# Ledger of designs, part 112: peptides against a protein of PDB entry 3NZW

Target 1, 212 residues: chain A of PDB entry 3NZW
Amino acid sequence: TTTLAFRFQGGIIVAVDSRATAGNWVASQTVKKVIEINPFLLGTMAGGAADCQFWETWLGSQCRLHELREKERISVAAASKILSNLVYQYKGAGLSMGTMICGYTRKEGPTIYYVDSDGTRLKGDIFCVGSGQTFAYGVLDSNYKWDLSVEDALYLGKRSILAAAHRDAYSGGSVNLYHVTEDGWIYHGNHDVGELFWKVKEEEGSFNNVIG
Target 2, 222 residues: chain B of PDB entry 3NZW
Amino acid sequence: QFNPYGDNGGTILGIAGEDFAVLAGDTRNITDYSINSRYEPKVFDCGDNIVMSANGFAADGDALVKRFKNSVKWYHFDHNDKKLSINSAARNIQHLLYGKRFFPYYVHTIIAGLDEDGKGAVYSFDPVGSYEREQCRAGGAAASLIMPFLDNQVNFKNQYEPGTNGKVKKPLKYLSVEEVIKLVRDSFTSATERHIQVGDGLEILIVTKDGVRKEFYELKRD

## One batch from the design tools (peptide; made by RFdiffusion4, then SolubleMPNN)

Design b2_p18_4_s4 (from b2_p18_4, 7 letters changed)
Fold by OpenDDE base, seed 2:
Structure b2_p18_4_s4 (fold): chain B 212 residues (1-212), chain C 222 residues (1-222), chain A 18 residues (1-18)
Amino acid sequence: as target 1 above (212 residues)
Amino acid sequence: as target 2 above (222 residues)
Amino acid sequence: MFNEPFELPYLDKIIDPA
């Protein structure tokens, strides 16, 4: 798995691969590793698919309850705290989760929290999570600037996941790409890694380790 | 170390069509190298045009299916005989599975039916309740033998239009029920030849707007 | 109840192998 999120002048980019594995077996190439909690809030999944899917869906319900009770959208801080508190209660039980809660509120602006099953909760501007995270960081850190255009930021997110998919055996399938703004998240499509690889290779003259 | 789980073998396969879905399973039940039964159905009509199979440890599978059937019953009681949608069924099954997260049902679960638009739907589950809607899925002992075949024949993976030098992929299209049944039969006959835990019989449940029909085919009994 | 967590080999969909 490779998931990433980063803040920039235009909001948040979220990009994830779609491969699931069971040992050496590719269980799926089409896993949705982004959970759309609400129009302004995304959760990413790494670790156990069931743990992430179940609890982030549960989180969505809690966020909706908050909205109903408080008549306002939940903050990204509060949403991430709910999840963090939950997983902390299960500490030692064997949950496997590496998640990013990404969203926008008027109070917070674009916000990213990392939450894992160890109870770690971190606010930050850039996170890559998963077995391919180091590969993604290699590309992302090398090209990241706060002042990226939306187009460049989207490409950078996509390109970073592609790099990870290329080098990490446990990452692949496709890239799901999101842009989070004040108006909410926008889905920027599913990009098959195979097609994307060749396109990027041709356009950039990159990936020269592969002889077409 | 005590192992609470058994493995009863078998294989299941779901494929969604445009306006239908199929869920198939062999009827062999084994323990280790012994055939317990040559005809133990593992694909079930659960009502509301939903078919279900939970393949792996049969005791867990049966328990899960029974619980789901009961859930369907209670859904009707609580919601004035409202039809349970396939997506709602999938969510329900997730909760059933994840409710035993720390002592899981040792099964690969697949359900098939029609979505609210009348399109074929297949949902697959891991033992702890992660689920995904897919066009096709193989589960069980011979899943590793069948799934690559389905990738190629249902999703047309690694197929290109002739004369395009691999530049144009074969377009995705829905398969007819006859084509799907053929693929299912070919999958199971092939799996039976290469896997000892698969064989004896093949039961296919076909879900359409008109309901669930069943087909049965003999498999090798060796 | 089983004192040792029994990990089911190769059945769990893991989107990040530990």
Scores: peptide ipSAE 0.162, ipTM 0.819, DockQ to the pose 0.098; fails the geometry check
Fold by OpenDDE base, seed 4:
Structure b2_p18_4_s4 (fold): chain B 212 residues (1-212), chain C 222 residues (1-222), chain A 18 residues (1-18)
Amino acid sequence: as target 1 above (212 residues)
Amino acid sequence: as target 2 above (222 residues)
Amino acid sequence: MFNEPFELPYLDKIIDPA
């Protein structure tokens, strides 16, 4: 798995691969590793698929209950704290989760929290999470700046996942790409890694380790 | 070390069509190298046009299916005989599976039916309740033999239009029920040849707007 | 009920092997 999220002048980019594995077996190439909690809030998944899918869906329910009770959208801080508190209660039970809670509220602006099953909760501007995270960071850190255009930021997110998919055997399938703004998240499509790889190679003259 | 689980073998396969879905399973039940039964159905009509199979440890599979059937019953009681949708069924099954997260049902679960738009739907589950809607899925002993075949024949993976120098993929299209049945039969006959845990009989449940139809075919009885 | 730890083979979908 490779997931990433970063803040920039235009909001948040979220990009994830779609491969699931069971040992050496590719269980799926089409896993949705982003959960759309509400129109303004996303959760990413890394670790155990069931743990992430179950509890982030549960989180969605809790967020909805908050909205009903408080008559306003839940903050990213509060949403991430709910999840963090939950996994902390299960600490030592064997949950496997590495998640990013990404969203926008008027109070907070664009916000990213990292939450994992070890009980860690971190606020930050840039996170890559998963077995391919170091490959993604290599590309992302080399090209990141706050002043990226939306187009460049989207490409950078996509390109970073592609790099990870290329080097990490446990990452691949496709890139799911999101842009989070004050108006909510926007889905920017599913990009097959195979097609994307050859396109990028041709356009950039990159990936020269692959002859074709 | 104590192993609370058995493995009863077998293989299951789901394929979604445009306005139908198919869930198939062999009828062999084994333990280790012994055939317990040559005809033990493992694909079930659960009502509301939902078919289900939970393949792996048969005791767990049977328990899960019974719980789901009971869930359907109670859904009707609680919601004025409302039909349970396939997506809601999938969510319910997730909760059944994840409710035993720390002592899982040792099964691969597939359900098939029609979505609320009347389109064929197949959902697959891991033992702890992660699930996806897919066009096709193989589960069980011979899943590793069949799934790549389905990738190629249902999803047309690695197929290209002739004369395009590999630049144009074969377009996706729905398969007819007849085509799907052929693929299912070919899948199971081939799997039977190479896997000792697959054979004896093939039961296919076809879900359409008109209900569930069953077909049976003999497999190699080795 | 199962009263001791038992690790299942890799049947679960893993989206991060780490």
Scores: peptide ipSAE 0.160, ipTM 0.810, DockQ to the pose 0.088; fails the geometry check
Fold by OpenDDE base, seed 3:
Structure b2_p18_4_s4 (fold): chain B 212 residues (1-212), chain C 222 residues (1-222), chain A 18 residues (1-18)
Amino acid sequence: as target 1 above (212 residues)
Amino acid sequence: as target 2 above (222 residues)
Amino acid sequence: MFNEPFELPYLDKIIDPA
């Protein structure tokens, strides 16, 4: 798995691969590793698919309850804290979760929290999570700037996942791409890694280790 | 070390069409190298035009299916006989599976039916309740033999238009029910030849707007 | 009462081998 999220002048980019494995078996190439919690909040999945899918869906229900009770959208801080508190209660039980809670509220602006099953909760501007995270960081850190255009930021997210998919055997399938703004998240499509690789190679003149 | 799980073998396969879905399974039940039964159905009509199979440890599979059938009954009681949608069924099954997260059902679960738009739907589950809607899925003993075949023949993976030098992929299209049945039969006949835990009989449940139809075919009995 | 976590090899979907 490779997931990433980063803040920039235009909001948040979220990009993830879609491969699931069971040992050496490719269980799926089409896993949705982004859970749409609500129109303004996204959760990413790394680790156990069931743990992430179940508890992030549960989180969505808790966020909705908050909105009903308080008549206001839940903050990214509060949403991430709910999840963090939940996984902390299960500490030692064997949950496997590496998640990012991404959203945009008027009060907070664009916000990313990392939450994992060890009880870690971190606020930050850039996170890559999963077995391919180091490959993604290599590309992302080398090209990241706060002042990226939306187009360049989307490409950078996609390109970073592609790099990880190329080098990490546990990452692949496709890239799912999101842009989060004050108006909510926008889905920017599913990009098959096989097609994307050749396109990027041709356009950039990159991946010269592969002879086409 | 005490192992509470068994493995009863078998294989299941789901394929979604445009306005239908198919869920198929062999009827062989085994323990180790011994055939317990040559006809033990493992694909079930659960009502509301939903078919289900939970393949792996048969005791767990049967328990899960019974619980789901019970859930369907309670859903009707609580919601004025409202039809359970396939997506709601999938969510319910997730909760059944994840409710035993720390002592899982040792099964690969597949359900098939029609979505709210009348389109064929197949959902697959891992033992702890992660689920995905897919066009096709194989589960069980011969899943590793069948799934690549389905990728090629249902999703047209690695197929290109002739004369395009591999630049144009074969376009995706829905398969007819007759084509799907042929693929299912070919899958199971092939799997039976190469896997000892698959054989004896093939039961296919076809879900359409008109209900659930069953077909049966003999497989090799070796 | 089965108190030991039992891992099911090759059946669980893992989206990170961690």
Scores: peptide ipSAE 0.144, ipTM 0.816, DockQ to the pose 0.096; fails the geometry check
Fold by OpenDDE base, seed 1:
Structure b2_p18_4_s4 (fold): chain B 212 residues (1-212), chain C 222 residues (1-222), chain A 18 residues (1-18)
Amino acid sequence: as target 1 above (212 residues)
Amino acid sequence: as target 2 above (222 residues)
Amino acid sequence: MFNEPFELPYLDKIIDPA
């Protein structure tokens, strides 16, 4: 798995691969590793698919309850704290979760929290999570700027996942891409790695280690 | 060390068409090298045009299917005989599976039916309730033999248009029910040849707007 | 609760192998 999220002048970019594995077996190439909690809040999945899918869906319900009770959307801080508190209660039980909670509120602005099953909760501007995270960081860190255009930021997110998919055997399938703004998240499509790789190679002159 | 789980082998396969879905399974039940039964159906009509199979440890599979069938009944009682949608069924099954997260049902679950738009739908589950809607899925003992075949023949993976120098992929298209049945039969006959836990009989449940149809085919009985 | 831990065969979809 490779997931990433970063803040920039235009909001948040979230990009993830779609491969699931069971040992050496590719279980799926089409896993949805972004859970749309609400129109303004995204959760990413790394670790156990069921743990992430179940509890982030549960989180969505808690966020909806908050909205109904408080007549206001839940903050990213509060949403991430709910999840963090939950997984901490299960500490030692064997949950496997590496998640990012990404959203935009008027109070907080664009916000990213990292939450994992060890009980870690971190606020930050840039996170890559999963077995391919180091590969993604290599591309992301080398090209990241706060002042990226939306187009460039989207491409950078996509390109970083592609790099990880290329090097990490546990990452691949496709890139799912999101842009989060004050008006909510926007889905920017599913990009098959097989097609995307050759396109990027041709356009950038990159991936010269592969002879096409 | 005591292992509470058995493995009864078998294989299941789901394929979604445009306006139909198919869920198939062999009828062999085995423990280790001993055939327990040559005809033990593992694909079930659960009502509301939903078919289900939970393949792996048969005791767990049967328990899960029974619980789901009961869930369907209660859904009708609580919601004035409203038809359970396939997506809602999938969510319900997730909760059934994840409810035993720390002592899982040792099964690979597949359900098939029609979505609310009348399109074929197949959902697959891991033992703890992660689920995904897919065009096709193989589960069980010979899943590793069949799934790559389905990737090629249903999703047309690694197929290109002739004369394009591999630059144009074969376009995705829905298969007819006849084509799907043929693929299912070929898959299971092939799997039977190479896997000892697959054989004896093939039961195919076909879901259409008109209901569930069952077909049976003999497999090798060795 | 089983008194002895047993290893489950990994049928779980893993998004990130531990």
Scores: peptide ipSAE 0.160, ipTM 0.802, DockQ to the pose 0.090; fails the geometry check

Design b2_p18_5_s1 (from b2_p18_5, 13 letters changed)
Fold by OpenDDE base, seed 2:
Structure b2_p18_5_s1 (fold): chain B 212 residues (1-212), chain C 222 residues (1-222), chain A 18 residues (1-18)
Amino acid sequence: as target 1 above (212 residues)
Amino acid sequence: as target 2 above (222 residues)
Amino acid sequence: PRATFTGAFALTPLPWQL
């Protein structure tokens, strides 16, 4: 898996691959590694598919209950804390989760929290999570700046996942791309890595380790 | 070292059509190199036009299917005989599986039916309850032999229109029930030839708006 | 943050990892 999220002047970009594996077996190429918790809040998934899918779906229920009780959307801080507290209670039980809770509230603005099954909860501006994270960071950190245009930021997110899909055997399938703004998240499509690779190679003159 | 799990072999396969879905399984049940049964059905009609199979360790599979069937019954009791939708069934099965997260059901689960729009639906589960809706899925012993074939023949992976120099992919289209049944039969006959844990018989459950139909075909018994 | 890797199950069928 390779997931990433970063803050920039235009909000948050979230980009993820779609491969699931079971050892050397490619279990799926089409897994949805982003949960849409609400129109303003996303969760990303890395690690155990069931652990992430189950507990992030549960988190969605807790977030909805908060909205019903408090008549206000849950904060990204509170949502991430709920998940963090839960996984901390399961510490040592063998949960495998590397998640990012990404969203917008009026109080916080665009916000990203990293939460993992070790009980780590980090607020930050840039995270890459998964087996391909270092490949994604290599591209992302090299090109990131706060003042990216929305178009450039979307491309950078997509391009960073593509780099990871190229180098990490456990990442691939497609890139799912999101832009989170004050108006909520916008889905920017599913980009098949097979098609995207050749397109990017041609347009950039990149990936010269592969002969076309 | 004690192992609480067995492996009863076999293979299952689901394919969703436009207005139908199929879930097929071989009827061989094994332990190691011994055939326990040549006809032990592992694909079940669970009511509400939902068919289910949980392939791997048969004791766990049977337990899971029984629990799901019971869940369907209680759903009717609690919700005025409301039909359980396939997506709700998938969520329920996730909870059944994940409820044993730390001592999993040793199975690959597939369900098939129609979604609320009447479109064919196949859902697959890992042993601990992650699930995905797909057009096709193979599970069990010969899944590695069948799944690549389904990628090619159902999802048209790696197929391009002739004369396009690989620039135009073969368009996705739904397959007829007859075409799907052919693919299922070819999958299982081929798997039987190459995998000792697959054979004896093939049972196919076909879900349409008119209900569940069963078909049976002989496989090699060697 | 560290990479998330397959950690727990040596069983086949294996749980899916992301």
Scores: peptide ipSAE 0.277, ipTM 0.772, DockQ to the pose 0.207; fails the geometry check
Fold by OpenDDE base, seed 3:
Structure b2_p18_5_s1 (fold): chain B 212 residues (1-212), chain C 222 residues (1-222), chain A 18 residues (1-18)
Amino acid sequence: as target 1 above (212 residues)
Amino acid sequence: as target 2 above (222 residues)
Amino acid sequence: PRATFTGAFALTPLPWQL
């Protein structure tokens, strides 16, 4: 898996691959590694597919209960804290989760929290999570600026996942791309890595390690 | 070393059509190199136009299917005989699987049916309850032999329009029930030739708006 | 953050990892 999220002047970009594996077996090329918790809140998935899918779905239920009780959308801080508290209770039980909770509230603005099964919870502006994270960081850190246009930021997110899909055997399939603003998240499509690779290679003159 | 799990072999396959879905399984049940049964059905009609198979350790598979059937029954009791939708069934099965997260059911689960729009639906599960809706899925012993074939013949992977120099993919289209049945039969006959844990018989459950139909075909009995 | 994948189960069928 490779997932990333970053804040910039235009909000948040979230980009993820879609490969699942079971050992050396490619289990799926089409897995949704982003959960749409509500129109303003996303969760990303890395690690155990069932652990992430089950507990982030549970988190969605807790977020809805908060909204019903408090008559206000849950904060990104509170949503991430609920998940963090839960996984911490299971510490040592063998949960495998590397998640980002990304969203917008009027109180917080655009916000990203990293939460993992070790009980780590971090607020930050840039995270890459998964087996391909180092490959994604190599591209993302080299090109990231706060002042990116929305178009350039979307491309950078997509391009960073593509780099990871190229180098990490456990990442691939397609890139799912999201832009989060004050008006909520916008889905920016599914980009097949096979088609995207050749397109990017032609347009950039990149990936010169591959002849064709 | 204590190992509570067995492996009863076999293979299952789901394919969704436009207005139907198919879930097929061989009828061989084995332990190691011994055939326990040449006809032990592993694909079940669970009611509400949902078919299910949990392939791997048969004791766990049977337990899971029984629990799901019971869940369907209780759903009717609690919700005034409301039909369980295929997406709700998938969520329920996730909870059944994940409820044993620390002592999993040793199975690969597939369900098939129709979604709320009447479109064919196949859902696949890992042993601990991650799930995905797919157009096709193979599970069990010969899944590694069949799944690449399904990628090519159902999802048209690596197929291109002639004369386009590999630039235009073959367009996706739904397969007819007759085409799907041919693919299922070819998949299982081929798998039987190459895998000792697959054979004897093929049972196919076809789900349409009119209900569940069963078809049976002989496989090689070697 | 470190790379995350499931190593708890070495069973076939294996749990899916992302």
Scores: peptide ipSAE 0.270, ipTM 0.771, DockQ to the pose 0.196; fails the geometry check
Fold by OpenDDE base, seed 1:
Structure b2_p18_5_s1 (fold): chain B 212 residues (1-212), chain C 222 residues (1-222), chain A 18 residues (1-18)
Amino acid sequence: as target 1 above (212 residues)
Amino acid sequence: as target 2 above (222 residues)
Amino acid sequence: PRATFTGAFALTPLPWQL
């Protein structure tokens, strides 16, 4: 898996691959590694597929309950804290989760929290999470600027996942791309890595390690 | 060291069509290299136009299917005989599987049916309850032999339009029930030739708006 | 953050990993 999220002047970009594996077996190329918790809040999935899918779905229910009780949307801080508290209760039980909770609230603005099954909870501007994270960071860190246009930011997110999909055997399939703003998240499509790779190679003159 | 799990072999396969879905399984049940039964059905009609198979350790599979059937029954009691939708069934099965997260059911689960729009639906589950809706999925012993074939023949992976120099992919289209049954039969006959845990018989459950029908075909009995 | 790896269950079929 490779997931990333970053803050920039235009909000948040979230980009993820879609491969699942079971050892050396490619279990799926089409896994949805982003949960749409509400129109303003996303969760990303890395690690155990069932652990992430189950608990982030559960988190969605907790976020909805908060909205019903408090008559306002849950904060990104509170949503991430609920998940963090939950996984911390299971510490040592063998959960495997690396997640980013990304969203917008009026009080917080665009916000990203990293949460993992070790109980780590971090607020930050840039995270890459998964087996391909280092490959994604290599591209992302080299090109990241706060002042990126929305178009350039979307491309950078997509391009960083593509780099990871190219180098990480456990990442691939497609890139799912999101832009989070004050008005909520916008889905920017599913980009097949095979097609995207050749397009990017042609347009950039990149990936010169591949002949074709 | 005590191993609580057995492996009863076998293979299952789901394919979704436009207005139908198919879930097929061989009828061989084994332990190691010994055939326990040549006809032990592992694909079940669970009611509400949902078919289910949980392939791997048969004791766990049977337990899971039984629990799901019971869940359907209780759903009717609690919700005025409302039909359980396939997506709701998938969510329910996730909870059944994940409820044993720390002592999993040793199975690969597939369900098939129609979604609320009448479109064919196949859902696949890992042993601990991760699930995905797909057009096709193979599970069990010969899944590694069949799944690449399904990628090619159902999802048209690595197929291109002639004369396009590999620039235009073969367009996705639904397969007819007859085409799907042919693919299922070819999959299982091929798997039987290469995997000792697959064979004897093939039972296919076809789900349409009119209900569930069953077809049976002999497989090699070696 | 660290790379997220799930140890495979000593089971076949294996749980999916992301």
Scores: peptide ipSAE 0.273, ipTM 0.758, DockQ to the pose 0.210; fails the geometry check
Fold by OpenDDE base, seed 5:
Structure b2_p18_5_s1 (fold): chain B 212 residues (1-212), chain C 222 residues (1-222), chain A 18 residues (1-18)
Amino acid sequence: as target 1 above (212 residues)
Amino acid sequence: as target 2 above (222 residues)
Amino acid sequence: PRATFTGAFALTPLPWQL
């Protein structure tokens, strides 16, 4: 898996691959590694597929219950803390989760929290999570600036996942792309890596390690 | 060291059509190198136009299917005989599987039916309850032999329109029930030739708006 | 952040990893 999220002047970009594996077996190329918790809040998935799907779906229910009880949308800080507290209770039980909770609230603005199954919870502006994270960071860190246009930021997110899909055997399939603004998240499509690779190679003159 | 799990072999396969779905399984049940049965059905009609199979360790598979059937029964009691939708069934099965997260059911689970729009649906599960809706899925012993074939023949992977220099992919289209049955039969006959845990018989459950139909075909008995 | 792995079970069938 390779997932990333970063803050910039235009909000948050979230980009993820879609491969699942079972050892050396490619179990799926079409997994949805983003859960849409509400119109303003996303969760990303890395690690155990069932652990992530189950507990992030549960998190969605907890977020909805918060809205019903408090008559206000849950903050990104509170949502991420609920998940962090949950996984920390299971510490040592063998849960495998590397998640980002990304969203917008009027109180917080655009916000990203990293949460993992060790109980680590970090607020930050840039995270890459998964087996391909270092490959994604290589591209992302080299091109990131706060003042990116929305178009350039979307491309950078997509391009960073593509780099990871190219080098990480456990990442691939497609890129799912999101832009989070004050008006909520916007889905920017599913981009097949097989098609995207050749397009990017041609347009950039990149990936010259591949003869095509 | 005690291993609580067995492996009863076999293979299962689901394919969704436009207005139908199929779930097929061989009827061989084995332990190690011994054939326990040449006809032990592993694909079940669970009611509400949902068919289910849980392939791997048969004791776990049977237990899971029984629990799901019971879940359907209770759903009717609690919700005034409301039909359980295939997506709700998938969520229910996730909870059944994940409820044993730390001592999993040793199975690959597939269900098939129609969605709320009357379109064919196949859902596949890992042992601990991750799930996805797909057009096709193979599970069990020969899944690695069949799944690449389905990628090519159902999802038209690596197929391009002639004369386009590989630039235009073969368009996705639904297959007819007759085409799907041919693919299922070819999959299982081929798998039987290359895998000792697959053979004896093929049972196919076809789900349409009119209900569940069963078809049976002989496989090699070697 | 670090890479995440499903290390709890060595079962075949294997749980899916993301």
Scores: peptide ipSAE 0.279, ipTM 0.767, DockQ to the pose 0.194; fails the geometry check

